# Ledger of designs, part 118: peptides against a protein of PDB entry 1ZZD

Target 1, 109 residues: chain A of PDB entry 1ZZD
Amino acid sequence: FQVVNPYLLRDLVDLGIWDEGMKQYLITQNGSIQGLPNVPQELKDLYKTVWEISQKTIINMAADRSVYIDQSHSLNLFLRAPTMGKLTSMHFYGWKKGLKTGMYYLRTQ

## One batch from the design tools (peptide; made by RFdiffusion4, then SolubleMPNN)

Design b2_p27_8_s1 (from b2_p27_8, 12 letters changed)
Fold by OpenDDE base, seed 1:
Structure b2_p27_8_s1 (fold): chain B 109 residues (1-109), chain A 27 residues (1-27)
Amino acid sequence: as target 1 above (109 residues)
Amino acid sequence: MLEKLEEEEEEFSKEELEKLKEEEKKK
């Protein structure tokens, strides 16, 4: 399961370059826009930082909400200004929907 | 099944986008 950073989604929509092809590209690139030629450098600079939250931390967060997590999942979220609440909400949404693919985390540098 | 998941993801993303737009209007 791949969740696009809502801030990135907004910016791509505002640029008029968001489509199914772009979505698939982001999935294959783990949320990275660094290789996109039609994206302004300012946006690339804004969305440079990609990090992986500890699997243990994610599991603990899920446990706090009594939600099962498959530890085989790699979860990454890409957010400009990520909060724990927002990250958790996105993560749990994916889990509740039974998505099996990893999520990718992105935040501003 | 996959199609339904993709549709739900799209709906989720749209909802979050609209929330962000509303928040920006309040600034």
Scores: peptide ipSAE 0.007, ipTM 0.225, DockQ to the pose 0.024; fails the geometry check
Fold by OpenDDE base, seed 5:
Structure b2_p27_8_s1 (fold): chain B 109 residues (1-109), chain A 27 residues (1-27)
Amino acid sequence: as target 1 above (109 residues)
Amino acid sequence: MLEKLEEEEEEFSKEELEKLKEEEKKK
């Protein structure tokens, strides 16, 4: 099964622009919607922020020595050969952690 | 159909999340 961020999927469906072509586009773009002309800028900004938080989470995980040691090979592989599924999973994880404490902050950006 | 796809995507993502959690618990 092809993985898409469930919140992004919802928003794209709500916009009525979700189709197989869009799905393939997202896969090729590693989940980025920044290049889509038919997506409101507000959503682009939102998911940019989500992306940033996710990246921050990944960086924090890598900075933790104990976590880094245990996950070093996996992280290195991820960085070198990212897949949509892997990116989605990691971003979802990071977002999930951020959602609990930082939703207000995210919306204000 | 779109709703079904959304649900499937969400469930799949959750499964992957759980795998990540399990891996973290092993540390």
Scores: peptide ipSAE 0.007, ipTM 0.247, DockQ to the pose 0.062
Fold by OpenDDE base, seed 3:
Structure b2_p27_8_s1 (fold): chain B 109 residues (1-109), chain A 27 residues (1-27)
Amino acid sequence: as target 1 above (109 residues)
Amino acid sequence: MLEKLEEEEEEFSKEELEKLKEEEKKK
């Protein structure tokens, strides 16, 4: 299951290039716009940087949670062998709820 | 946990898309 980043969605709509074909392309590319020729390089650079930062944040959040929950071993395994799909899902949720709220949620659940 | 998060993300993305479409129609 793959979800499009809501901020990326907004930017693509603003560019007038959002359609069902674009949606399917992003799903197959795990949210990456790096291969799109009709997207400004500045936007590609922006989302590349955001992606890198967010992946690091998600890993840190998972590591923090592993210390306080009974599922510590499962989370440790996840951190050792993370899949892009799982990290992407957590990343987009973090964007929706805010990173601080996401951190709180992961600690309390 | 991850599956529930994915479902919530999907709902959010759909709602956001609908809002953007409505805003475009109002312009």
Scores: peptide ipSAE 0.011, ipTM 0.226, DockQ to the pose 0.017; fails the geometry check
Fold by OpenDDE base, seed 4:
Formats: sequence, C-alpha cells, structure tokens
Structure b2_p27_8_s1 (fold): chain B 109 residues (1-109), chain A 27 residues (1-27)
Amino acid sequence: as target 1 above (109 residues)
Amino acid sequence: MLEKLEEEEEEFSKEELEKLKEEEKKK
C-alpha cells in the first residue's frame, strides 16, 4: 500500500507541520496532500505526480528522524503487525486514545 | 473488530484535518 513520497515527508517536516496527526491523515488519504490547508499549492502541484512509498516506509522514515520517539510503542506495534491494515487501524486507535496529550506534547517541544 | 477500528481511524483523520483548518482560519 503506497501512501507518501519520501521527499514529501521531508518537505512537511521542513514546513514544521509534520506530526502524528499528519502522518495518520496521509495514511488514510493514500498519501494525498491535496486536502491539506497549510501546504503551499506549489508543493501540492509538485507531489501529485510523484511516486509514493508504503505506509511502512513512512513510519520507518519518521522513526529514523526521531520524530516519533515518544510513540515508540506504536512504532514497535507497527513492525510486529501481521497485516498493514490491522497495524494502521491499531495505531490510529491507540493514538486517538491519547491524542490530546500526545499532540500537545509534539507541538510544544 | 477490524472494521470498527478502520471507521475509528477515518473519523480521527477527519478530526485532525478540521483542526488544521481551524488553525488556518485563526491566523
């Protein structure tokens, strides 16, 4: 399941809008950034024609950047999941349960 | 159970998108 381009992920980080919520949004939207309000149109135009990477690759890149070090449990669960679908659903569910606190922490760091 | 979790995921994603939209309106 392809969702996000690695360069897109970089650009979102550079824009300072990358967080767990953004990650999950992209997953549910199959990597589309067209609906994001705070992304420049030029980036939307650029990435609508680029190849995408799997959800697993996106998570790996996020982990490599230490963006989700606080969500290490979720990342570990993802790697151990029997299917991508189950993994994604469980990750979202877990995040939603702690979303308010988690998102607050990510934004204030 | 899995289908229910997928529905929960979709709703969560929508909520995050709405938060972003609200933040943009406040700028």
Scores: peptide ipSAE 0.012, ipTM 0.247, DockQ to the pose 0.022

Design b2_p27_8_s2 (from b2_p27_8, 10 letters changed)
Fold by OpenDDE base, seed 1:
Structure b2_p27_8_s2 (fold): chain B 109 residues (1-109), chain A 27 residues (1-27)
Amino acid sequence: as target 1 above (109 residues)
Amino acid sequence: MLEELLKEEEEFAKEELEELEKLEALE
């Protein structure tokens, strides 16, 4: 599925590169910004799509309480009793929460 | 015009996230 994260949208606006062309690009790229030369690498690393993040990376992020301090208990439930369904859900959840937390950090420093 | 485009995309993104959260709640 195609998802353009609203935080990504705001960051693209902040970068001054959000327009109709960018919208169409993201649609054709399934939300990926990896191929954009005018986006900082840090943001590319942060805004990876669900398909661009390895399951291992998601698990590592979910296990890190410092990254997901607000939702650490919920994420720990997925790690304590992992099933394919829970891992899939955690993949989506970790992606979503990782972007949110990461953007908060980037904006506060 | 760009502002309207942005609002439309934000609404779309929110809708997609809500759908994902519903799926997560079922797991």
Scores: peptide ipSAE 0.026, ipTM 0.326, DockQ to the pose 0.028
Fold by OpenDDE base, seed 4:
Structure b2_p27_8_s2 (fold): chain B 109 residues (1-109), chain A 27 residues (1-27)
Amino acid sequence: as target 1 above (109 residues)
Amino acid sequence: MLEELLKEEEEFAKEELEELEKLEALE
């Protein structure tokens, strides 16, 4: 089964449409946003191709030092006292950058 | 069972999102 995708959660929050109703909808739809009328098509298309990963997997990926290297600007903010939470956030940020790039690319086609 | 697991994951994701937003505000 699928768990809540943190990147999807971020995007829904950014759209200002995240609420209790949305949460319940996602639960009943097993995480699918394809049926939501207030979600941009570009976002729907993106999450058709992006495979779901567990939070544990995300944390493991964030622990990879390559995330630090790829996020030089973000790295500077976490160098003093890095925590697992900060590492995860850096991974989220990295994903967001990639996500935005992908969405931008789709829009410009 | 599924709902409980999803809620737990959501709560964790929200915490990380808050940290992400703080990071984004600094850039």
Scores: peptide ipSAE 0.024, ipTM 0.346, DockQ to the pose 0.105
Fold by OpenDDE base, seed 3:
Structure b2_p27_8_s2 (fold): chain B 109 residues (1-109), chain A 27 residues (1-27)
Amino acid sequence: as target 1 above (109 residues)
Amino acid sequence: MLEELLKEEEEFAKEELEELEKLEALE
């Protein structure tokens, strides 16, 4: 499973470029749209601040009760039992706070 | 249809965010 930013999803749908191929591309790129030639630069600039979480990171968080630490050191959370809802909320929180980099380190307490 | 689903997801995320903020405030 990969958490997709709901605002990004909306914008891609509005552009008419959302499909299964795009979904798979975003999964492999950890949610980044920077490499897409058919996306307006304004939209790329807007989503440079999106907190990107890799599928591998999500899987690790689900399997391991650990402290979540992002590269910017602005968010430090402990997840005993991560759920889909919590992961979605964290992604949303990172987007709202302008975090540009996803978690790079996960440690168990 | 999609807009309605996205609104529901956003509302859910906002509710959970409030809980996360409360948790962070305790640390």
Scores: peptide ipSAE 0.015, ipTM 0.266, DockQ to the pose 0.162
Fold by OpenDDE base, seed 2:
Structure b2_p27_8_s2 (fold): chain B 109 residues (1-109), chain A 27 residues (1-27)
Amino acid sequence: as target 1 above (109 residues)
Amino acid sequence: MLEELLKEEEEFAKEELEELEKLEALE
């Protein structure tokens, strides 16, 4: 399953294009924004480039919760574990740092 | 199933973003 990237959500909201139609589009495209004509290329490149970082973060979060994983979908378990808020915030902070670094890297290439 | 999960993730992401913004405001 594709994880909804909170930073992507924010960026789409900032662009004013987040709506029910966009949600359905992401579902049909399995979370990809690469085909959206109204999204800046830099944003597409950012989320393309930092994808591994994002996935690594999600994997790390899942690993931290491995003892609590009793469902087939780690994503669902992640959503069902609000008590892990502090750990989640820490991981998202790291994710944010990775995203910023990725954007910087793209700008310098 | 995917649609339901994405809806839940959207809500979770919004909540998490709010928390992150609060943290950033303290920095």
Scores: peptide ipSAE 0.026, ipTM 0.327, DockQ to the pose 0.034; fails the geometry check

Design b2_p27_8_s3 (from b2_p27_8, 10 letters changed)
Fold by OpenDDE base, seed 3:
Structure b2_p27_8_s3 (fold): chain B 109 residues (1-109), chain A 27 residues (1-27)
Amino acid sequence: as target 1 above (109 residues)
Amino acid sequence: MLEELEKEEEEFTEKELKELEEELKLK
């Protein structure tokens, strides 16, 4: 999953390019604007720096290091735009990854 | 499995965007 930045939507609306087509594009691109030709490069750079790292990728990296997801890292990931929905999604995804990692270690013992 | 995960991610993104649109309309 990828966290959608509310300011991204605002900026697209302010640019006058927000429509149903743009919405569907963002859905298929997991919130990324990097491939949009009509978005200023400055905005692409801004949101790339802040948001282009997949939250799922970060959780995968954490899960590879430990069976349990570190709470401090989890909090840091959502400090930027915490919502109950995002926290719930992260929790369940982290749990699933934890189980997979645990089973891997059991097989290797 | 990968296709299912991609679909879930799209559904999540769609839900997030819908909520943000509603918030913008309310303000």
Scores: peptide ipSAE 0.078, ipTM 0.662, DockQ to the pose 0.024
Fold by OpenDDE base, seed 4:
Structure b2_p27_8_s3 (fold): chain B 109 residues (1-109), chain A 27 residues (1-27)
Amino acid sequence: as target 1 above (109 residues)
Amino acid sequence: MLEELEKEEEEFTEKELKELEEELKLK
């Protein structure tokens, strides 16, 4: 599971469409906004989740992350045989370790 | 197993959104 982009909520608020219903939607859709008709396509393209990008892109992102993150074993295993399960495990591990900022950093850098 | 995974992912997303809302002073 990919962490929610910290700018997504901001942009949804700026659009004036953020509410409890939207929040619940995001929760049930694992952070995906692709199914929302009232969101500009540009934002949908910007905020694609790991479920919405190609495996190649996922691998590339993970490779970039592996350069910066110390949890090299997990990432190496992920890169060697990336699966949704491994993606989920990686992000959950990061979350449990309190590495949200680190995850954001790796995503944005 | 899939249901458990989905539940965990939803809980994860919920926690993260909660924190982001706090950061944006929306809560």
Scores: peptide ipSAE 0.084, ipTM 0.654, DockQ to the pose 0.022; fails the geometry check
Fold by OpenDDE base, seed 1:
Structure b2_p27_8_s3 (fold): chain B 109 residues (1-109), chain A 27 residues (1-27)
Amino acid sequence: as target 1 above (109 residues)
Amino acid sequence: MLEELEKEEEEFTEKELKELEEELKLK
């Protein structure tokens, strides 16, 4: 289960591309916008789902929560803008929730 | 089994989007 970042919806609305078609696309793509040609690359980089992270990173984060913390802190150090920091924290929060569910399903297959 | 998983993911995402739309007053 992919956690939908609330700021993603805001940004899609601000871009003027939010509609029923976009909503259905996100549903079928588990919250991913990576395949959308009309979304800026900057937003794609920011709003990655847990499935779009390297499998190695996912495994490491599942095994050691300190890796999650280190990545979040390192990003916060580079993102000096308060808005970027908030978006980053929400992104990592989504990753954490998505990781738990993803690992559950990986073990059941 | 994969099909059921995909359905659950879609239902979850739809629910989350609806809740966020209401919270953000996008509807």
Scores: peptide ipSAE 0.096, ipTM 0.665, DockQ to the pose 0.020
Fold by OpenDDE base, seed 2:
Structure b2_p27_8_s3 (fold): chain B 109 residues (1-109), chain A 27 residues (1-27)
Amino acid sequence: as target 1 above (109 residues)
Amino acid sequence: MLEELEKEEEEFTEKELKELEEELKLK
C-alpha cells in the first residue's frame, strides 16, 4: 500500500516524465524522488518533508493492517487551487479513515 | 471525499496542521 504525493504527481506530469515506468519506480522507492536524475533539485527539496510525512503514514498503515495493497486502483482528485493545506488534510484524512486506495492523484483544472 | 477534505482544510489552522505533521514524523 502506498500513497504517491498528489502534488508530486502533478509536477512530474508537468515535467513530462510521468509514465508507467516512473509510477513503478516511485512504488519501489516508497514515493521517494531523491534518486531521480531527471528531477530538478528544487523539487527534491520541496517534497523532502512531505515525503517523510507520507512515508510515516504509509508505514503506520502497513503496521496496522499487516497487508500490502496493490497500486492498481487510484483515486483521482481534481482541485482548482491545490494548496499544501489540502495535501496535508488528504494525508491526515487517509490516515484517519484507513483508506484502501493504493494511489492518490491530484489534478489541477 | 473532496468535500470532506475542503472542510478539514477550513477547520484546521496552519498551526494545527504543523503540529499534526510533527506528530506524524514522530510515529
Scores: peptide ipSAE 0.015, ipTM 0.301, DockQ to the pose 0.100

Design b2_p27_8_s4 (from b2_p27_8, 10 letters changed)
Fold by OpenDDE base, seed 2:
Structure b2_p27_8_s4 (fold): chain B 109 residues (1-109), chain A 27 residues (1-27)
Amino acid sequence: as target 1 above (109 residues)
Amino acid sequence: MLEELEKEEEEFTEEELKKLEEELKKL
């Protein structure tokens, strides 16, 4: 697994905060820097992981792409703690947004 | 612009999920 984005690694090095402790932290956090108090908010916003992107945003992006893609492109959703109710609501939301394919793959953290 | 992006990046609220579930039950 590439746990750390190479550009994120560069920026953390440039900030002078990259060390073995930071590396281990990122491994345990699946590449997330959101919990780090010494990282600028702008950098946190720039380097959101797939687990930090809202499901609404993912669905909206998929709906927007549906104008240009056929049914071969699958919607992939990343959920930390999916419930059946949440999944059902997300499917309905995707349908209302005009998704042709819907959700084929669910990834859990 | 940033505020709009932040609002779009919000997870489904419990209220929104409940409304969607209620709409599904009506189908």
Scores: peptide ipSAE 0.016, ipTM 0.302, DockQ to the pose 0.239
Fold by OpenDDE base, seed 4:
Structure b2_p27_8_s4 (fold): chain B 109 residues (1-109), chain A 27 residues (1-27)
Amino acid sequence: as target 1 above (109 residues)
Amino acid sequence: MLEELEKEEEEFTEEELKKLEEELKKL
């Protein structure tokens, strides 16, 4: 599986910071560059992994779709450290935002 | 406005989660 986004790889090469150490770091961090001090913040903001996207953002996107879609659609959530309380709250938030279906896919890191 | 949008994009705070849990218990 490709862990590193190909566009991110390009940008890291262009910055001159791509090397074997960087490659190994990204593999161990599941593609995250958020912890790297030598990477510009703009690049960090651009290349957030699925694990770095807020659950609220995912739910909001799903809710926005639900306004215009009559069919059932799947909601995918990615959580690093899910708790039952957090999951329940997320379901409730989705319900309040008008989601017709609950969370279908839960992915954990 | 931009700062408010950035806050809305953040993860649920513990306070927000507790509030939502309390609302769920009332249903």
Scores: peptide ipSAE 0.015, ipTM 0.296, DockQ to the pose 0.228; fails the geometry check
Fold by OpenDDE base, seed 1:
Structure b2_p27_8_s4 (fold): chain B 109 residues (1-109), chain A 27 residues (1-27)
Amino acid sequence: as target 1 above (109 residues)
Amino acid sequence: MLEELEKEEEEFTEEELKKLEEELKKL
C-alpha cells in the first residue's frame, strides 16, 4: 500500500523530484521526507507540522485526485488529537466526496 | 504555506462534525 500525503505529493511534483524511485522511497520510509537530501529544509520543517494541516483539505485533495490515482495508493490522514467521532465524521465526509474505502490510512501523533 | 492553507480552507467545525454524525446514524 502506497502511503503519500497529497500536499507532499504536490510539493514533490512542484520540485520536479517526483518519480517511481521517490514513491518507493516514501513507502519504505512511511511517508517521511526527513532523510531526503534533495528536499529543501523549509519543506522538511513544514512536514514536521503535517499534523496541523487541515484534515478537510487533505480529504478534498484526495477526493479530487482519487479519480486519477490507482487503488494502490493510500492517503495518510494526520491527526494530533483525534476523537472517534471526528474520525468517523472524516471517514464519512471522505466517502461522500467519492474516496475509495481502501484509500485511508490514519496516522496519529 | 501551512498558514496560507489554513486561511483558505476551514477545518471541520463542531457543527459540521455533529451533522456528519447525524447523517451516519441514518445510514
Scores: peptide ipSAE 0.017, ipTM 0.301, DockQ to the pose 0.235
Fold by OpenDDE base, seed 3:
Structure b2_p27_8_s4 (fold): chain B 109 residues (1-109), chain A 27 residues (1-27)
Amino acid sequence: as target 1 above (109 residues)
Amino acid sequence: MLEELEKEEEEFTEEELKKLEEELKKL
């Protein structure tokens, strides 16, 4: 069962665009509203899924945390459709930011 | 503060990815 974010649901209702068609669309899109032309960009920016968050931002956040983390915190990278180039680039970027090798766990859909 | 965070949230551009790939090939 895919659960729609209740806050997103509220905002879509307030916009008057919530209906059964919209519900079905969100289910098929794994909760993403990024492809909807009738949704304000502000809402798209607010309701990014974990798969829509910039991997660069995630790596930057992990690098910032690594200053305080001794050994145990793993970085989870979320990729919908990873290419070898993208994976390699993210690894390099993480290394450049001082992240220890082996702290990365790739999760794919 | 939020506006600066929004700019940082951009995914790797294709150009950035290509540059990173090229740098990795040197390693």
Scores: peptide ipSAE 0.016, ipTM 0.296, DockQ to the pose 0.195

## One batch from the design tools (peptide; made by RFdiffusion4, then SolubleMPNN)

Design b2_p28_3_s1 (from b2_p28_3, 12 letters changed)
Fold by OpenDDE base, seed 5:
Structure b2_p28_3_s1 (fold): chain B 109 residues (1-109), chain A 28 residues (1-28)
Amino acid sequence: as target 1 above (109 residues)
Amino acid sequence: PDNEDVYKLLKEAGYRVNPYSDGNVTIF
């Protein structure tokens, strides 16, 4: 199975390239569209997976959102190979950015 | 949620939707 951004699915449908083959491609590529030649670069830049951006970037994005949204929004962190060291680093970095009350969801690839 | 309209569309299309605020979907 593969978790997918709903807006990505919308855009793939709008492009007319969504089909069973595309679905299977996403599953085998862990949700990445970076290798698709028929996808505009704009969408590739927009829809980098959580595995393709740094955890620091994810935390920064969450912190930016927290300025304008309810603190009830969750922070999702993703690691290919989580270690205690990485988890600790993310925890303290999030703390420094003011992410103290949000819910944290840790997922692994 | 911010993706309410997309959420509804995907649910109606038969996708499993994330119950959390991120609104992601799971494909199989």
Scores: peptide ipSAE 0.062, ipTM 0.478, DockQ to the pose 0.173
Fold by OpenDDE base, seed 2:
Structure b2_p28_3_s1 (fold): chain B 109 residues (1-109), chain A 28 residues (1-28)
Amino acid sequence: as target 1 above (109 residues)
Amino acid sequence: PDNEDVYKLLKEAGYRVNPYSDGNVTIF
């Protein structure tokens, strides 16, 4: 199985390229559409997987949202190959960006 | 509001929607 953004599924259907082959492709490619030649680059940029976005970028996005929202958020961090150094860096970087009250859920591939 | 419409469509199409996440869908 593969977890997929619901808007990605909608847009693939709208493009008329959704079929059984596309479904199997997403499963084998861990939800990535970066290798599809018949998908516009704009959609590839929009639907980069969490594994294709730097963890620093994810933290920055969460920090930016926290400035305007007075609610507690849970942040999912995804790492392909987590090391102690990376975990420590993300923890301190999140703290520095004001995510002290946020919850970090670590996911590994 | 936009999420709700997408969720309904995907559920009717037989996809599994995680009600406890930000709307991610499971395909298999």
Scores: peptide ipSAE 0.061, ipTM 0.530, DockQ to the pose 0.158
Fold by OpenDDE base, seed 1:
Structure b2_p28_3_s1 (fold): chain B 109 residues (1-109), chain A 28 residues (1-28)
Amino acid sequence: as target 1 above (109 residues)
Amino acid sequence: PDNEDVYKLLKEAGYRVNPYSDGNVTIF
């Protein structure tokens, strides 16, 4: 099975390209539509998965959001192949950017 | 946002809402 953005599903249905083949494609590609030739580029840019965004960008987004939220909101990081060095670097980068919340949950692909 | 309209559309189409309530849909 695969978890998918509901707005992405809506747009795929509206494009008339949703079928059993598309469903299986999304499952095998972990929700990514970047490799689909029949999807407009603007939708590919809009629906990037967390695995397709740099970790620096994710941390920047979290830092920007933290200006308006308390530390009850968690910082979640996503890594394909995590290493101790990379995790440490991201943690310190988050601290430098003023995040009040440390790494709450680490997910791996 | 348009969450309510999207969820209504997806439920009518037979899709399942993620049990963790993160706004996503689980497909099998």
Scores: peptide ipSAE 0.038, ipTM 0.433, DockQ to the pose 0.150
Fold by OpenDDE base, seed 4:
Structure b2_p28_3_s1 (fold): chain B 109 residues (1-109), chain A 28 residues (1-28)
Amino acid sequence: as target 1 above (109 residues)
Amino acid sequence: PDNEDVYKLLKEAGYRVNPYSDGNVTIF
């Protein structure tokens, strides 16, 4: 099975491209529509999966929340192909953005 | 297996990691 954004389903139906084939495609592609040629780029930008969102953006969101709340929190990061360089970059970027403390959960696909 | 690789990378880099993670790699 594959968890899919209900609004994505709606939009795919509205586009008239929802069928069994599309369903199976989403299952095999882990919910991603980025590879579909008949989907407008605007929708692709709107419905990025957790694996398609920049880790930098995720860190930014966490840092932005930290501005308004003074609590310890956990940050979940999703890495498709983790490397030492990428991990180091995330660490220093997080530090730069003020995430000097906290717990980081790393998940790989 | 991928998580184990990440764990190894983080440990070698000197990060504190949770060795008891279940499907996730936790760093402190």
Scores: peptide ipSAE 0.015, ipTM 0.224, DockQ to the pose 0.036

